Peptides against a protein of PDB entry 1EMU. Designs and how they scored, part 45

Target 1, 132 residues: chain A of PDB entry 1EMU
Amino acid sequence: PPYLKWAESLHSLLDDQDGISLFRTFLKQEGCADLLDFWFACTGFRKLEPCDSNEEKRLKLARAIYRKYILDNNGIVSRQTKPATKSFIKGCIMKQLIDPAMFDQAQTEIQATMEENTYPSFLKSDIYLEYT

## One batch from the design tools (peptide; made by RFdiffusion4, then SolubleMPNN)

Design b2_p16_1_s3 (from b2_p16_1, 7 letters changed)
Fold by OpenDDE base, seed 4:
Structure b2_p16_1_s3 (fold): chain B 132 residues (1-132), chain A 16 residues (1-16)
Amino acid sequence: as target 1 above (132 residues)
Amino acid sequence: SVEEIEEEILEELLSE
């Protein structure tokens, strides 16, 4: 069943709508749902290939991601991303150089945080175990 | 779908 695949890899969990729902519920209880939301925001953003017609939208979206997750010093995403990574993102925003990959390093760092902490905890949680 | 989740998150960001 799918829930067994979720325990095999974070990738499998994040490829399953039901898995995402349960994991997000768990993260909300832990006060760190922003990790998952940011991760998906980065993925979605990267899929938006730059062109003349979506330049303004992509800039607005990049600014929104930056303001919500990176600029917020009290946020878990900000705390779990390296200063150099955040500085690079800020630079892209200020220069309006919005490459599809501009959040890749931050996404990698947040993914590592989930892999090392929240994902293993989720697999030991009542939410996951009750589902199994 | 997972893609819909991504789209919803992006739309929420743009609506703020």
Scores: peptide ipSAE 0.769, ipTM 0.965, DockQ to the pose 0.869
Fold by OpenDDE base, seed 1:
Structure b2_p16_1_s3 (fold): chain B 132 residues (1-132), chain A 16 residues (1-16)
Amino acid sequence: as target 1 above (132 residues)
Amino acid sequence: SVEEIEEEILEELLSE
């Protein structure tokens, strides 16, 4: 069953709508749902192919991601991303150089945070165990 | 779907 695959890898969990729902619920209880939301925001952003027609939209979206997750020094995403990574993102925003991969390093760092902490905890949580 | 989740998150960000 899918829930067994979720325990095998975070990737499997994040590739399943039901798994995502449960994991997000858990993260909300832990006060760190922003980790997951940011991760998906990065994935979605990267999928937007740059073109003349969506340039303004992509810039606006990049700014929104930056303001919500990177600029907020009290936010968990900001706390779990390295200063150099945040500075790079800021630079992209200021220069309006919006490459699809501009959030990749930040996403990697947040993914590592989940792998090392929240994901293992989720597998031990009542939410997951009661589902199994 | 997972893709829909991504899209919803992006749309929410744009609406803020």
Scores: peptide ipSAE 0.770, ipTM 0.965, DockQ to the pose 0.898
Fold by OpenDDE base, seed 5:
Structure b2_p16_1_s3 (fold): chain B 132 residues (1-132), chain A 16 residues (1-16)
Amino acid sequence: as target 1 above (132 residues)
Amino acid sequence: SVEEIEEEILEELLSE
């Protein structure tokens, strides 16, 4: 069943709507749902191919991601991203140089945080175990 | 779907 694949890799968990739902519920209880939301925001943002018709939308979205997750020093995403990574993103925003990959390093760092901490904890949680 | 989850998150960000 799918829940066994979820235990094999974070990628498998994040590729399943039911898995995402359970994991997000767990993360909300832990006060760190922003990790997952940021990760998906980065993925969605990268999929938006730059063109004349969506330039303003992409800039607005990049600013929103920056303000919500990177600029907020009290947020878990900000605490789990390196200063150099945050500075790079800030620079892109200020220069209005919005490359589809501008959040890739931050996403990688947040993914590592999930891999090392929240994902293993989820597999030990009542939420996951009761589902199995 | 997973894609719908991504879109929902992005739309929420754009509405703020």
Scores: peptide ipSAE 0.770, ipTM 0.965, DockQ to the pose 0.901
Fold by OpenDDE base, seed 3:
Structure b2_p16_1_s3 (fold): chain B 132 residues (1-132), chain A 16 residues (1-16)
Amino acid sequence: as target 1 above (132 residues)
Amino acid sequence: SVEEIEEEILEELLSE
């Protein structure tokens, strides 16, 4: 069953709508749902192909991601991303150089945070165990 | 779908 795949890797969990729903519920209880939301925001942003028609939209979206997750010093994403990574993103925003990969390093760091802490905790949680 | 989840998150960000 799919829930066994979720325990094999975080990738498998994040590739399953039901798994995402349960994991997000768990993260909300832990006060760190922003980790998952930011991760998906980065993935979605990277998929937007740069072109003349969506340049303004991509800039607005990049600014929104930056302001919500990176600039917010009280947020868990900001606390779990390195200063150099945040500085790079800030530079991209200020220069309006919006490369599809501009959030890749930040996404990697947040993914590592989930791998090290919240994902293992989820597999031990009542939410996951009661589902199985 | 997972793709729809991504799109919903982006749309929410743009609406703020």
Scores: peptide ipSAE 0.768, ipTM 0.965, DockQ to the pose 0.866

Design b2_p16_1_s4 (from b2_p16_1, 8 letters changed)
Fold by OpenDDE base, seed 5:
Structure b2_p16_1_s4 (fold): chain B 132 residues (1-132), chain A 16 residues (1-16)
Amino acid sequence: as target 1 above (132 residues)
Amino acid sequence: SVEEIEEEILEKLLSE
């Protein structure tokens, strides 16, 4: 069943709507749902190919991601991203140089945080175990 | 779907 694949890799968990739902519920209880939301925001943002018709939308979205997750010093995403990574993103926003990959390093760092901490904890949680 | 989850998150960000 799918829940066994979820235990094999974070990638498998994040590729399943039911898995995502359970994991997000767990993260909300832990006060760190922003990790998952940021990760998906980065993925969605990267999929938006730059063109004349969506330039303003992409800039607005990049600013929103920056303000919500990177600029917020009290947020878990900000605390789990390196200063150099945050500075790079800030620079892109200020220069209005919005490359599809501008959040890649931050996403990698947040993914590592999930891999090392919240994902293993989820597999030990009542939420996951009761589902199995 | 997973794609719908991504889109929902992006739409929320744009609405703020």
Scores: peptide ipSAE 0.784, ipTM 0.968, DockQ to the pose 0.901
Fold by OpenDDE base, seed 1:
Structure b2_p16_1_s4 (fold): chain B 132 residues (1-132), chain A 16 residues (1-16)
Amino acid sequence: as target 1 above (132 residues)
Amino acid sequence: SVEEIEEEILEKLLSE
């Protein structure tokens, strides 16, 4: 069953709508749902192919991601991303150089945070165990 | 779908 695959890898969990829902619920209880939301925001952003027609939209979206997750020094995403990574993102925003991969390093760092802490905890949580 | 989740998150960000 899918829930067994979720325990095998975070990737499997994040590739399943039901798994995502349960994991997000858990993260909300832990006060760190932004980790997951940011991760998906980065993935979605990267999928947007740059073109003349969506340039303004991509810039606006990049700014929104930056303001919500990176600029907020009290936020969990900001706390779990390295200063150099945040500075790079800021630079991209200021220069309006919006490459699809501009959030990749930040996403990697947040993914590592989840792998090391919240994902293992989720597998031990009542939310997951009661589902199994 | 997972893709829909991504899209919803992005749309929410744009609406804030």
Scores: peptide ipSAE 0.783, ipTM 0.968, DockQ to the pose 0.897
Fold by OpenDDE base, seed 2:
Structure b2_p16_1_s4 (fold): chain B 132 residues (1-132), chain A 16 residues (1-16)
Amino acid sequence: as target 1 above (132 residues)
Amino acid sequence: SVEEIEEEILEKLLSE
């Protein structure tokens, strides 16, 4: 069943709508749902290929991601990303140089945080175990 | 779908 695949890798969990739902519920209880939301925001953002017709949208979206997750020093994403990574993103925003990969390093760092902490905890949680 | 989840998150960000 799918829930067994979720325990094999974080990738399998994040590739399943039901798995994502349960994981997000767990993360909300832990006060760190922003980790998952930011991860998906980065993935979605990277999929938007630059062109004249979506330049304004991409800039607005990049600014929104920056303001919500990177700028707030009290946020879990900000606390789990390196200062140099946050500085780079800030630079891109200030210069309005919005490359599709501008959040890649931050996404990698947040993914590592999930792999090392919240994902293993999820697999030991009542939420996951009751589902199995 | 997972793609729809991504789109919903982006739409929420743009609406804030």
Scores: peptide ipSAE 0.783, ipTM 0.968, DockQ to the pose 0.901
Fold by OpenDDE base, seed 4:
Structure b2_p16_1_s4 (fold): chain B 132 residues (1-132), chain A 16 residues (1-16)
Amino acid sequence: as target 1 above (132 residues)
Amino acid sequence: SVEEIEEEILEKLLSE
């Protein structure tokens, strides 16, 4: 069943709508749902290939991601991303150089945080175990 | 779908 695949890899969990829902519920209880939302925001953003017609939209979206997750010093995403990574993102925003990959390093760092902490905890949580 | 989840997150960000 799918829930067994979720325990095999974070990738499998994040490829399953039901898995995502349960994991997000767990993260909300832990006060760190922003980790997951940011991760998906980065993925979605990267899929938006730059062109003349979507330049303004991509800039607005990049600014929104930056303001919500990176600029917020009290946020868990900000706390779990390296200063150099945040500085790079800020630079892209200020220069309006919005490459599809501009959040890749931050996404990698947040993914590592989930892999090392929240994902293992989720697999030991009542939410996951009750589902199994 | 997972893709819809991504799109919803992006739309929420743009609406804030």
Scores: peptide ipSAE 0.781, ipTM 0.968, DockQ to the pose 0.868

Design b2_p16_2_s1 (from b2_p16_2, 5 letters changed)
Fold by OpenDDE base, seed 5:
Structure b2_p16_2_s1 (fold): chain B 132 residues (1-132), chain A 16 residues (1-16)
Amino acid sequence: as target 1 above (132 residues)
Amino acid sequence: SEDELLEELIEEAIAS
């Protein structure tokens, strides 16, 4: 069953709608839902190929991601990203150089946080175990 | 709003 794949890798969990739902529920209870939301925001952003017609929208989205997750010093994403990474993102925003990959390093750092902390905890959680 | 933009972005990414 799919839940066994979820235990094999975080990637498998995040590639399954049911897995995502359960994991997000768990993260909400832990006060860490922003980790997952940010991860998907970065993924969604990277998929938006730059063109003349979406330049303004991409800038708005980048600003939104930055302000909600990076600039908020009290947020878990900000606390789990390195200063140099946050500074780079800030620079991109200020210079209006909005490369599709501008959040890649931050996403990598947040993914590592989930891999090392929340993902293992999820596999030990009542939410996951009751599902199995 | 920015929250709405992010919500849509996240939902699309999850659905992909």
Scores: peptide ipSAE 0.766, ipTM 0.963, DockQ to the pose 0.861
Fold by OpenDDE base, seed 4:
Structure b2_p16_2_s1 (fold): chain B 132 residues (1-132), chain A 16 residues (1-16)
Amino acid sequence: as target 1 above (132 residues)
Amino acid sequence: SEDELLEELIEEAIAS
């Protein structure tokens, strides 16, 4: 069953809508749902290929992600991203150089945070175990 | 508001 695959890798969990739903519920209880939302926001942003018709949209989205998650000093994403990573993103925003990969390092760092902490905890949680 | 529009953009990115 799918829930066994979820325990094998975070990737498998994030590829499953039911898995995502349960994991997000768990993260909300832990006060860190922004980790997952940011991760998906970065993925969605990267999918927007640069072109003349979407340049303004891409810039606005990049700024939105930056202001919501990176610039929020009280946020879990800001606390779990390195200063150099945040500075790089800020530089991209200020220069309006919006490469599809500009959030990749931040996404990697947030993914590592989930892998090391919240994902293992989720697999030991009542939410997951009661589902199985 | 602009903040609401930005939130919508983020939600769209998450859902994509």
Scores: peptide ipSAE 0.351, ipTM 0.871, DockQ to the pose 0.429
Fold by OpenDDE base, seed 3:
Structure b2_p16_2_s1 (fold): chain B 132 residues (1-132), chain A 16 residues (1-16)
Amino acid sequence: as target 1 above (132 residues)
Amino acid sequence: SEDELLEELIEEAIAS
């Protein structure tokens, strides 16, 4: 069943909408749902192909991601991303150089945080265990 | 709003 695949890798969990829903519920209880939201925001942003009609929207989205998750010093995403990574993103925003990959490093760092902490904890949680 | 834009972006990413 799918829930067994979720325990094999975080990737498998994030490829399953039921798995995502349970994981997000768990993260909300832990006060760190922003980790997952940011991860998917980065994924969604990267998938947006740059074009003339999309330029303004992409800039707005990039600024929104930056303001919501990176600039907020009290946020968990900001605390779990390296200063150099945040500085790079800030630079892209200020220069209005909005490359689809501009959040890749930050996404990698947040993914590592989930791999090391919240994902293992989720597999030990009542939410996951009761689902099995 | 920015929150609405982010919600749409996240939802689309999850659905894909």
Scores: peptide ipSAE 0.765, ipTM 0.963, DockQ to the pose 0.867
Fold by OpenDDE base, seed 1:
Structure b2_p16_2_s1 (fold): chain B 132 residues (1-132), chain A 16 residues (1-16)
Amino acid sequence: as target 1 above (132 residues)
Amino acid sequence: SEDELLEELIEEAIAS
């Protein structure tokens, strides 16, 4: 069953909408749902190929991601991303150089945080175990 | 709003 695959890799969990739903519920209870939301925001942003018609929207989205997750020093995403990574993103925003991959390093760092902490905890949680 | 834009972006990414 799918829940067994979720325990084999975070990728399998994040590739399953039921898994995502349960994991997000768990993260919300732990006060760190922003980790997952940011991860998907980065994924969604990267999928937006730049063109003349979406330039303004991409800039708005980049600013929104930056302001919500990176600029907020009290946020878990900000705390779990390296200063150099945050500075790079800030630079992109200030220079209005909005490459689809501008959040890749931050996404990688947040993914590592989930792999090392929240994902293992999820597999030990009542939410997951009751689902099995 | 920016929150709405982010929600749409995230939902689209999850649905993909």
Scores: peptide ipSAE 0.766, ipTM 0.963, DockQ to the pose 0.861

Design b2_p16_2_s2 (from b2_p16_2, 6 letters changed)
Fold by OpenDDE base, seed 5:
Order: sequence, then C-alpha cells, then structure tokens
Structure b2_p16_2_s2 (fold): chain B 132 residues (1-132), chain A 16 residues (1-16)
Amino acid sequence: as target 1 above (132 residues)
Amino acid sequence: SEDELLEELIQEAIEE
C-alpha cells in the first residue's frame, strides 16, 4: 500500500495527496508546517516559465515567498536556512533578478531539515501509525 | 494579498 512507500522516502510521501495531507497535519501540530509550505512554494515558483506576460506576477510571488518565509526571523524556515542563502535571495529581490532557480538552495536546505528531523518523527507519530 | 498568492502557488504545486 502507498503508506509503505511513504516510509521508504520523503519523495514518495510528497508525491501522494493523502501522504501530503497527513504530513502537513503532523507538521501543523509541531508548529512547523511552514517547512512544507515553503518547499511547495519553491517548487511551484520554479515551474513558472519566465515570459514578458508573467514577469510582474513572478516578481510579486518571489517577494511574497521572501517576506513570508525568509525575512521572518521568528520563522522556522528562516532559522533553518543559512545566512548566505538568505542574503542571496534578498539580493535577487532587491535587484529584481528573478531567476526560476533563485530559491533552489533554500529549498535544498529546508528539504534536508525535513529529511533529518520532521520526516522521521512523522513516521513514528500517532497520525501515521494509526493510518497504517 | 501575498498570503493568497502563496496559497494558490502552493496548492498548484501540490496538485502537479
């Protein structure tokens, strides 16, 4: 069943709607749902192909991601991203140089945080175990 | 709002 694949890799969990729902519920209880939301925001942003018609929207989205997750010093995403990574993103925003990959390093760092901490904890949680 | 834009972006990414 799918829940067994979820235990094999974080990628498998995040590729399943039911898995995402359960994992996000768990993260909300732990006060760290922003990790997952940021990860998906980065994925969604990267998939937006730059063109003349969406340049303004892409800039707005980049600023929104930056303000919500990177600039917030009290947020878990900010605490789990390296200063150099945050500085790079800030620079892109200020210069309005909005490359589709501008959040890749931050996404990698947040993914590592989930892999090492919240994902293993989820697999030991009542939410996951009761589902199995 | 920016929160609404983010919610839409996230939801689209999850559904892909």
Scores: peptide ipSAE 0.744, ipTM 0.958, DockQ to the pose 0.859
Fold by OpenDDE base, seed 4:
Structure b2_p16_2_s2 (fold): chain B 132 residues (1-132), chain A 16 residues (1-16)
Amino acid sequence: as target 1 above (132 residues)
Amino acid sequence: SEDELLEELIQEAIEE
């Protein structure tokens, strides 16, 4: 069943609508939902191919991601991303150089945080265990 | 709003 695949890899969990829902519920209880939201925001952003017609929208999205997750010093995403990574993102925003991959390093760091901490905790949580 | 834009972006990423 799918829930067993979720325990085998974070990737499997994040590819499943039910898995995402349960994991996000868990993260909300832990005050860490921003980790997952940021991860998906980065994924969604990277998939937007830059063109003349969407330049303004992509810039707005990049700014939104930056302001909500990176600039918030009290946020878990900000705390779990390296200063150099955050500085690079800030630079891209300020220069309006919005490459689809500009959040890749930050996403990698947040993914590592989930892999090492919240994902294992989720698999030991009542939410997951009661589902099984 | 920025929150709405992010919600749309996230939702699209989840569903894709």
Scores: peptide ipSAE 0.742, ipTM 0.957, DockQ to the pose 0.859
Fold by OpenDDE base, seed 3:
Structure b2_p16_2_s2 (fold): chain B 132 residues (1-132), chain A 16 residues (1-16)
Amino acid sequence: as target 1 above (132 residues)
Amino acid sequence: SEDELLEELIQEAIEE
């Protein structure tokens, strides 16, 4: 069953709509749903192919991601991303150089945070165990 | 709004 695949890797969990829903519920209870939201925001942003018609929208999205997750010093994403990574993103925003991969390093760092702590905790949670 | 744009972006990524 799918829930066994979720325990094999975080990738398997995030490829399953039911898995995402349960994991996000767990993260909200832990006060760290922003980790997952940021991860998907980065994925969605990277998938937007640059073109003349969406340049302004891509800039607005990049700015929104930066303001909500990176600039917020009280946020968990900001606390779990390295200063050099945040500085790079800030530079991209200021220079209006909006490369599809500009959030890749930050996404990697947040993914590592989930792999290290919240994902293992989820597999031990009542939410996951009661689902199985 | 920025929140609306982010919500749409996240939802599209989840459903992809």
Scores: peptide ipSAE 0.743, ipTM 0.958, DockQ to the pose 0.868
Fold by OpenDDE base, seed 1:
Structure b2_p16_2_s2 (fold): chain B 132 residues (1-132), chain A 16 residues (1-16)
Amino acid sequence: as target 1 above (132 residues)
Amino acid sequence: SEDELLEELIQEAIEE
């Protein structure tokens, strides 16, 4: 069953809408749902291919991601991303150089955070265990 | 709003 695959890898969990839903619920209880939201925001952003027609929208989205998760020094995403990574993102925003991969390093760092902490905890949580 | 834009972006990523 899918829930067994979720325990095998975070990727499997994040590739399943039911798994995502349960994991996000768990993260909300832990006060760190922003980790997952940011991760998906980065994924969604990277999928937007640059073109003349979407340049303004991509810039707005990049700014939104930056302001919501990176600029907030008290936020968990900001706390779990390296200063150099945040500075790079800021630079992209300021220069309006919006490459689809501009959040990749930050996403990697947040993914590592989830792998090391929240994902293992989720597999031990009542939410997951009761689902199994 | 920016929050709405983000929510839309996130939802699209999840559903894909």
Scores: peptide ipSAE 0.745, ipTM 0.958, DockQ to the pose 0.863

Design b2_p16_2_s4 (from b2_p16_2, 5 letters changed)
Fold by OpenDDE base, seed 4:
Structure b2_p16_2_s4 (fold): chain B 132 residues (1-132), chain A 16 residues (1-16)
Amino acid sequence: as target 1 above (132 residues)
Amino acid sequence: SEEELLEELIAEAIAS
């Protein structure tokens, strides 16, 4: 069953709608749902192919991601992202150099945070165990 | 709003 795959890798969990739902519920209880939301925001952003017609939209989205997750010093994403990574993103925003991969390093760091902390905890949680 | 844009972006990513 899918729940067994979720325990094998975070990727499997994040590739399953039910898994995402349960994991997000858990993260909300832990006060760190922003980790997952940011991760998906980065994924969604990277999928947007840059072109003349969506340049303004991509810039707005990049700014939104930056302001909500990176600039917010009280946020868990900001606390779990390295200063150099945040500085790079800020630079991209300021220069309006909006490459699809501009959030990749930050996404990697947040993914590592989930892998090391919240994901293992989720697999030990009542939410997951009761689902199994 | 930016919040709405993010919600849309996230929802789309999750759905894909």
Scores: peptide ipSAE 0.769, ipTM 0.963, DockQ to the pose 0.874
Fold by OpenDDE base, seed 3:
Structure b2_p16_2_s4 (fold): chain B 132 residues (1-132), chain A 16 residues (1-16)
Amino acid sequence: as target 1 above (132 residues)
Amino acid sequence: SEEELLEELIAEAIAS
């Protein structure tokens, strides 16, 4: 069953709609749903191919991601990203150099945080175990 | 709003 694949890798969990739903519910209870939301925001942003028609929208999205997750020092994403990574993103925003990969390092760091902490905890949670 | 833009972006990424 799919839930067994979720226990084999975080990638498998995040590639399943049911898995994402359960994991997000768990993260909300732990007060860290922003980790997953940021991860998907980065993925969604990277998939937007730059073109003349979406330049303004991409800039607005980049600013929104930055303001909500990176700039907020009280947020879990900000606390779990390296200062150099946050500075790089800030620089991109200030210079209006909006490369599709500008959030890749931050996404990697947040993914590592989930791999090391919340993902293992999820597999031990009542939410996951009751689903099995 | 920025919040609406983020919600749309995240929803599209999850659906992919």
Scores: peptide ipSAE 0.770, ipTM 0.964, DockQ to the pose 0.876
Fold by OpenDDE base, seed 2:
Structure b2_p16_2_s4 (fold): chain B 132 residues (1-132), chain A 16 residues (1-16)
Amino acid sequence: as target 1 above (132 residues)
Amino acid sequence: SEEELLEELIAEAIAS
């Protein structure tokens, strides 16, 4: 069953709607749902290929992601991303250089945070174990 | 709003 694959890799968990739902519930209880939300925001953003018709929307989205997760120094995403990464993103926003991959490094760092902490904890949680 | 834009973006990414 899929829940066994969830324990094999975070990737498998994040590719499953039920897995995502349970994991997000867990993260919300831990006060760190922003990690997952940011991860998916980055994924969604990267899928938007730049063109004249979506330029303004992409800029707005990039700014929204930046303001919500990067600029907030008290936020868990900000605390778990490296200064150089945040500086790069800020630079992109300020220069209005909105490459689809501009959040890739930040996403990687947040993914590593989940891999090292919340994902293992999830697999030991009542939410996951009771589901199995 | 920016919050709504993010919610839509996240929802779409999760659904795909």
Scores: peptide ipSAE 0.771, ipTM 0.964, DockQ to the pose 0.875
Fold by OpenDDE base, seed 5:
Structure b2_p16_2_s4 (fold): chain B 132 residues (1-132), chain A 16 residues (1-16)
Amino acid sequence: as target 1 above (132 residues)
Amino acid sequence: SEEELLEELIAEAIAS
């Protein structure tokens, strides 16, 4: 069953609608749902290939991601990303150089945080265990 | 709003 695949890798969990739902519920209870939301925001952003019709929207989205998750020093994402990574993103925003991959390093760092902390905890949680 | 844009972006990424 799918829940066994979720225990094999975080990637498997994040590739399943039911898995995502349960994991997000768990993260919300832990006060760190922003980790997952940021991860998906980065994924969604990267998929938006630059074109003449979406340039302004991509800039707005990049600014939104930056202000919501990176600039907020009280946020869990900001606390779990390296200063150099945040500075790079800030630079891209200020220069209006909005490359699809501009959040890749930050996404990698947040993914590592989930892999090392929240994902293992989820597999030991009542939410997951009761589902099995 | 920026919040609405983020919600839409995240929802689309989760759905795909």
Scores: peptide ipSAE 0.771, ipTM 0.964, DockQ to the pose 0.874

